Peptides against a protein of PDB entry 3J47. Designs and how they scored, part 2

Target 1, 121 residues: chain A of PDB entry 3J47
Amino acid sequence: IRLTNQLKSLKGLQSKLKDVVEYLDKVINKELPINHTILGKLQDVFNLLPNLGTPDDDEIDVENHDRINISNNLQKALTVKTNDELMVIYISNLVRSIIAFDDLIENKIQNKKIQEQRVKD
Target 2, 26 residues: chain B of PDB entry 3J47
Amino acid sequence: NAQYHLLVKQGDGLLTKLQKYGAAVR

## One batch from the design tools (peptide; made by RFdiffusion4, then SolubleMPNN)

Design b2_p30_8_s4
Fold by OpenDDE base, seed 4:
Structure b2_p30_8_s4 (fold): chain B 121 residues (1-121), chain C 26 residues (1-26), chain A 30 residues (1-30)
Amino acid sequence: as target 1 above (121 residues)
Amino acid sequence: as target 2 above (26 residues)
Amino acid sequence: SEEADNEELEKKIEEMERELKKVHELLDSL
């Protein structure tokens, strides 16, 4: 029963990972914008995945070792890709924050100049 | 990782400079 | 709609997280 439930969960994970890869491919191709909520949830998933690769599961079936290595390599590649996307998002948000702050500073300077001119008149 | 940390550190430095400038304009 | 597609993807990811959590609970019980 437990093993069957694990196999069912793994199959579900495999299907969902495929959907995520298809989405990420569309994002890479600039067909879709990056969704921050999706990326955050993907990070949560990837934080859970390394704990699933406990070496005790690596002893089950040498023939699946190549597929598990491909899955682990794909997960590693997806992790790297997700990290790169998150980095780009972080930089973009940082730049936007800087621009917004610069605009606020300029607006304050202009307002101060207007007030100083009104006092001189 | 090291490049990412460097980039984050540079970003934090810029934010700190902006905060100081914003405080000086007040 | 791109927004609807994103919402569907979010739901799929949440389901995946629930499945992963179940797998962790199973592993911890081992």
Scores: peptide ipSAE 0.308, ipTM 0.769, DockQ to the pose 0.021
Fold by OpenDDE base, seed 5:
Structure b2_p30_8_s4 (fold): chain B 121 residues (1-121), chain C 26 residues (1-26), chain A 30 residues (1-30)
Amino acid sequence: as target 1 above (121 residues)
Amino acid sequence: as target 2 above (26 residues)
Amino acid sequence: SEEADNEELEKKIEEMERELKKVHELLDSL
């Protein structure tokens, strides 16, 4: 029962991973905009993926070792890419906050000037 | 990494300047 | 709609996370 449930879950994961890859390919090709919520959830999924990179399983068949290395390299590359995307989002939000603050300061200056003019009149 | 840290530092510097300006306008 | 496709993808990712959590719980029980 447990093994059957694990196998079913793995098959589900494989199918969903394929869908995610197809989505990411569309985003890379600029066919679709990046969805921030999807990226955040994708990061959570990657954090839940077992770090297959514990080197101690020496006896895994060369094909599995290559698959694990490819998976680890891909995971690392995806992590770096996702980090870069989050950084761009962070910078964009920071810039927006700066602009909003500048506008607030300018509004305060204008309000003070208006008050000073009203007191002189 | 270094370029990112530089961008973050520049952003933080701008925020600090804005905060000082906001405090001076109060 | 791109928004509808994004919502569907989000649901799929959430389901994947739930499945991964179950797999981890099973592995921890071994």
Scores: peptide ipSAE 0.278, ipTM 0.751, DockQ to the pose 0.019
Fold by OpenDDE base, seed 3:
Structure b2_p30_8_s4 (fold): chain B 121 residues (1-121), chain C 26 residues (1-26), chain A 30 residues (1-30)
Amino acid sequence: as target 1 above (121 residues)
Amino acid sequence: as target 2 above (26 residues)
Amino acid sequence: SEEADNEELEKKIEEMERELKKVHELLDSL
């Protein structure tokens, strides 16, 4: 029951994140204006992300590739003269990072389930 | 400009936290 | 309308916030 509810919640989160990405793409393409209320609520969602900053976790080698890609995309965005375009690109990268993180959580949960099944067998 | 910089700063903080969490989950 | 689409998106974000809170509670239980 708990695991099924977790999977349902994760699927719901993934679907909502896709909807946000689609909205951001329309804003990037200037098909829609930026809605400030939506941006504020999105910031609140990001603030609910777990404060996993234990100072001891700074030593864990986050595979440099994802960090480099996010940093490079941000740096590229910073070269854009238009502040609004920079902001949209930045938020889009943040959403991509959250999606990648969701996938990591799902993978960890799946691995834990597989290990628990192997111990019971 | 000031509101934009504040938003960027807040987002950078979130990105850093997200990166740390991704590291802890791996 | 654009305004109706924005309101729908806001509701979706609020739903996402509720799900994130549940995920946080689950992580604390692990």
Scores: peptide ipSAE 0.222, ipTM 0.765, DockQ to the pose 0.020
Fold by OpenDDE base, seed 2:
Structure b2_p30_8_s4 (fold): chain B 121 residues (1-121), chain C 26 residues (1-26), chain A 30 residues (1-30)
Amino acid sequence: as target 1 above (121 residues)
Amino acid sequence: as target 2 above (26 residues)
Amino acid sequence: SEEADNEELEKKIEEMERELKKVHELLDSL
């Protein structure tokens, strides 16, 4: 019963991770906007994923190695993809910050010009 | 990774330029 | 709608978190 429940949970997790990957692919391809809430929850999921790379699991039989390796490979692939999404968000925020700062600079230049005109009058 | 680092470097370069302009306007 | 798809995805992620928590509890009990 316990092992069957673990296997079911792992299968459910795998299916959902696949759905998340598909969503992230659509976001990378600019087919969908990045949802920050989804990204935050994904980060939480990744933080909850056991580091399956701890060497103390050496006693798990060879047949489980392929499934663990698949899970680790999927986790690694998802981590890379999440990093790519975070990068896109970072760049987008950086660009927005640059635009906002450029507008602020222009506003300051205009204000200085208005003050200089008032001093000449 | 390399594209990421390139993009981060470009962003840092833009941020540095922005800081210089902000200092010149002050 | 895109918003509805996002909400569905959020629910799926929350379900994954619950499943992961169960897996951890199971691992800790080994």
Scores: peptide ipSAE 0.303, ipTM 0.769, DockQ to the pose 0.018

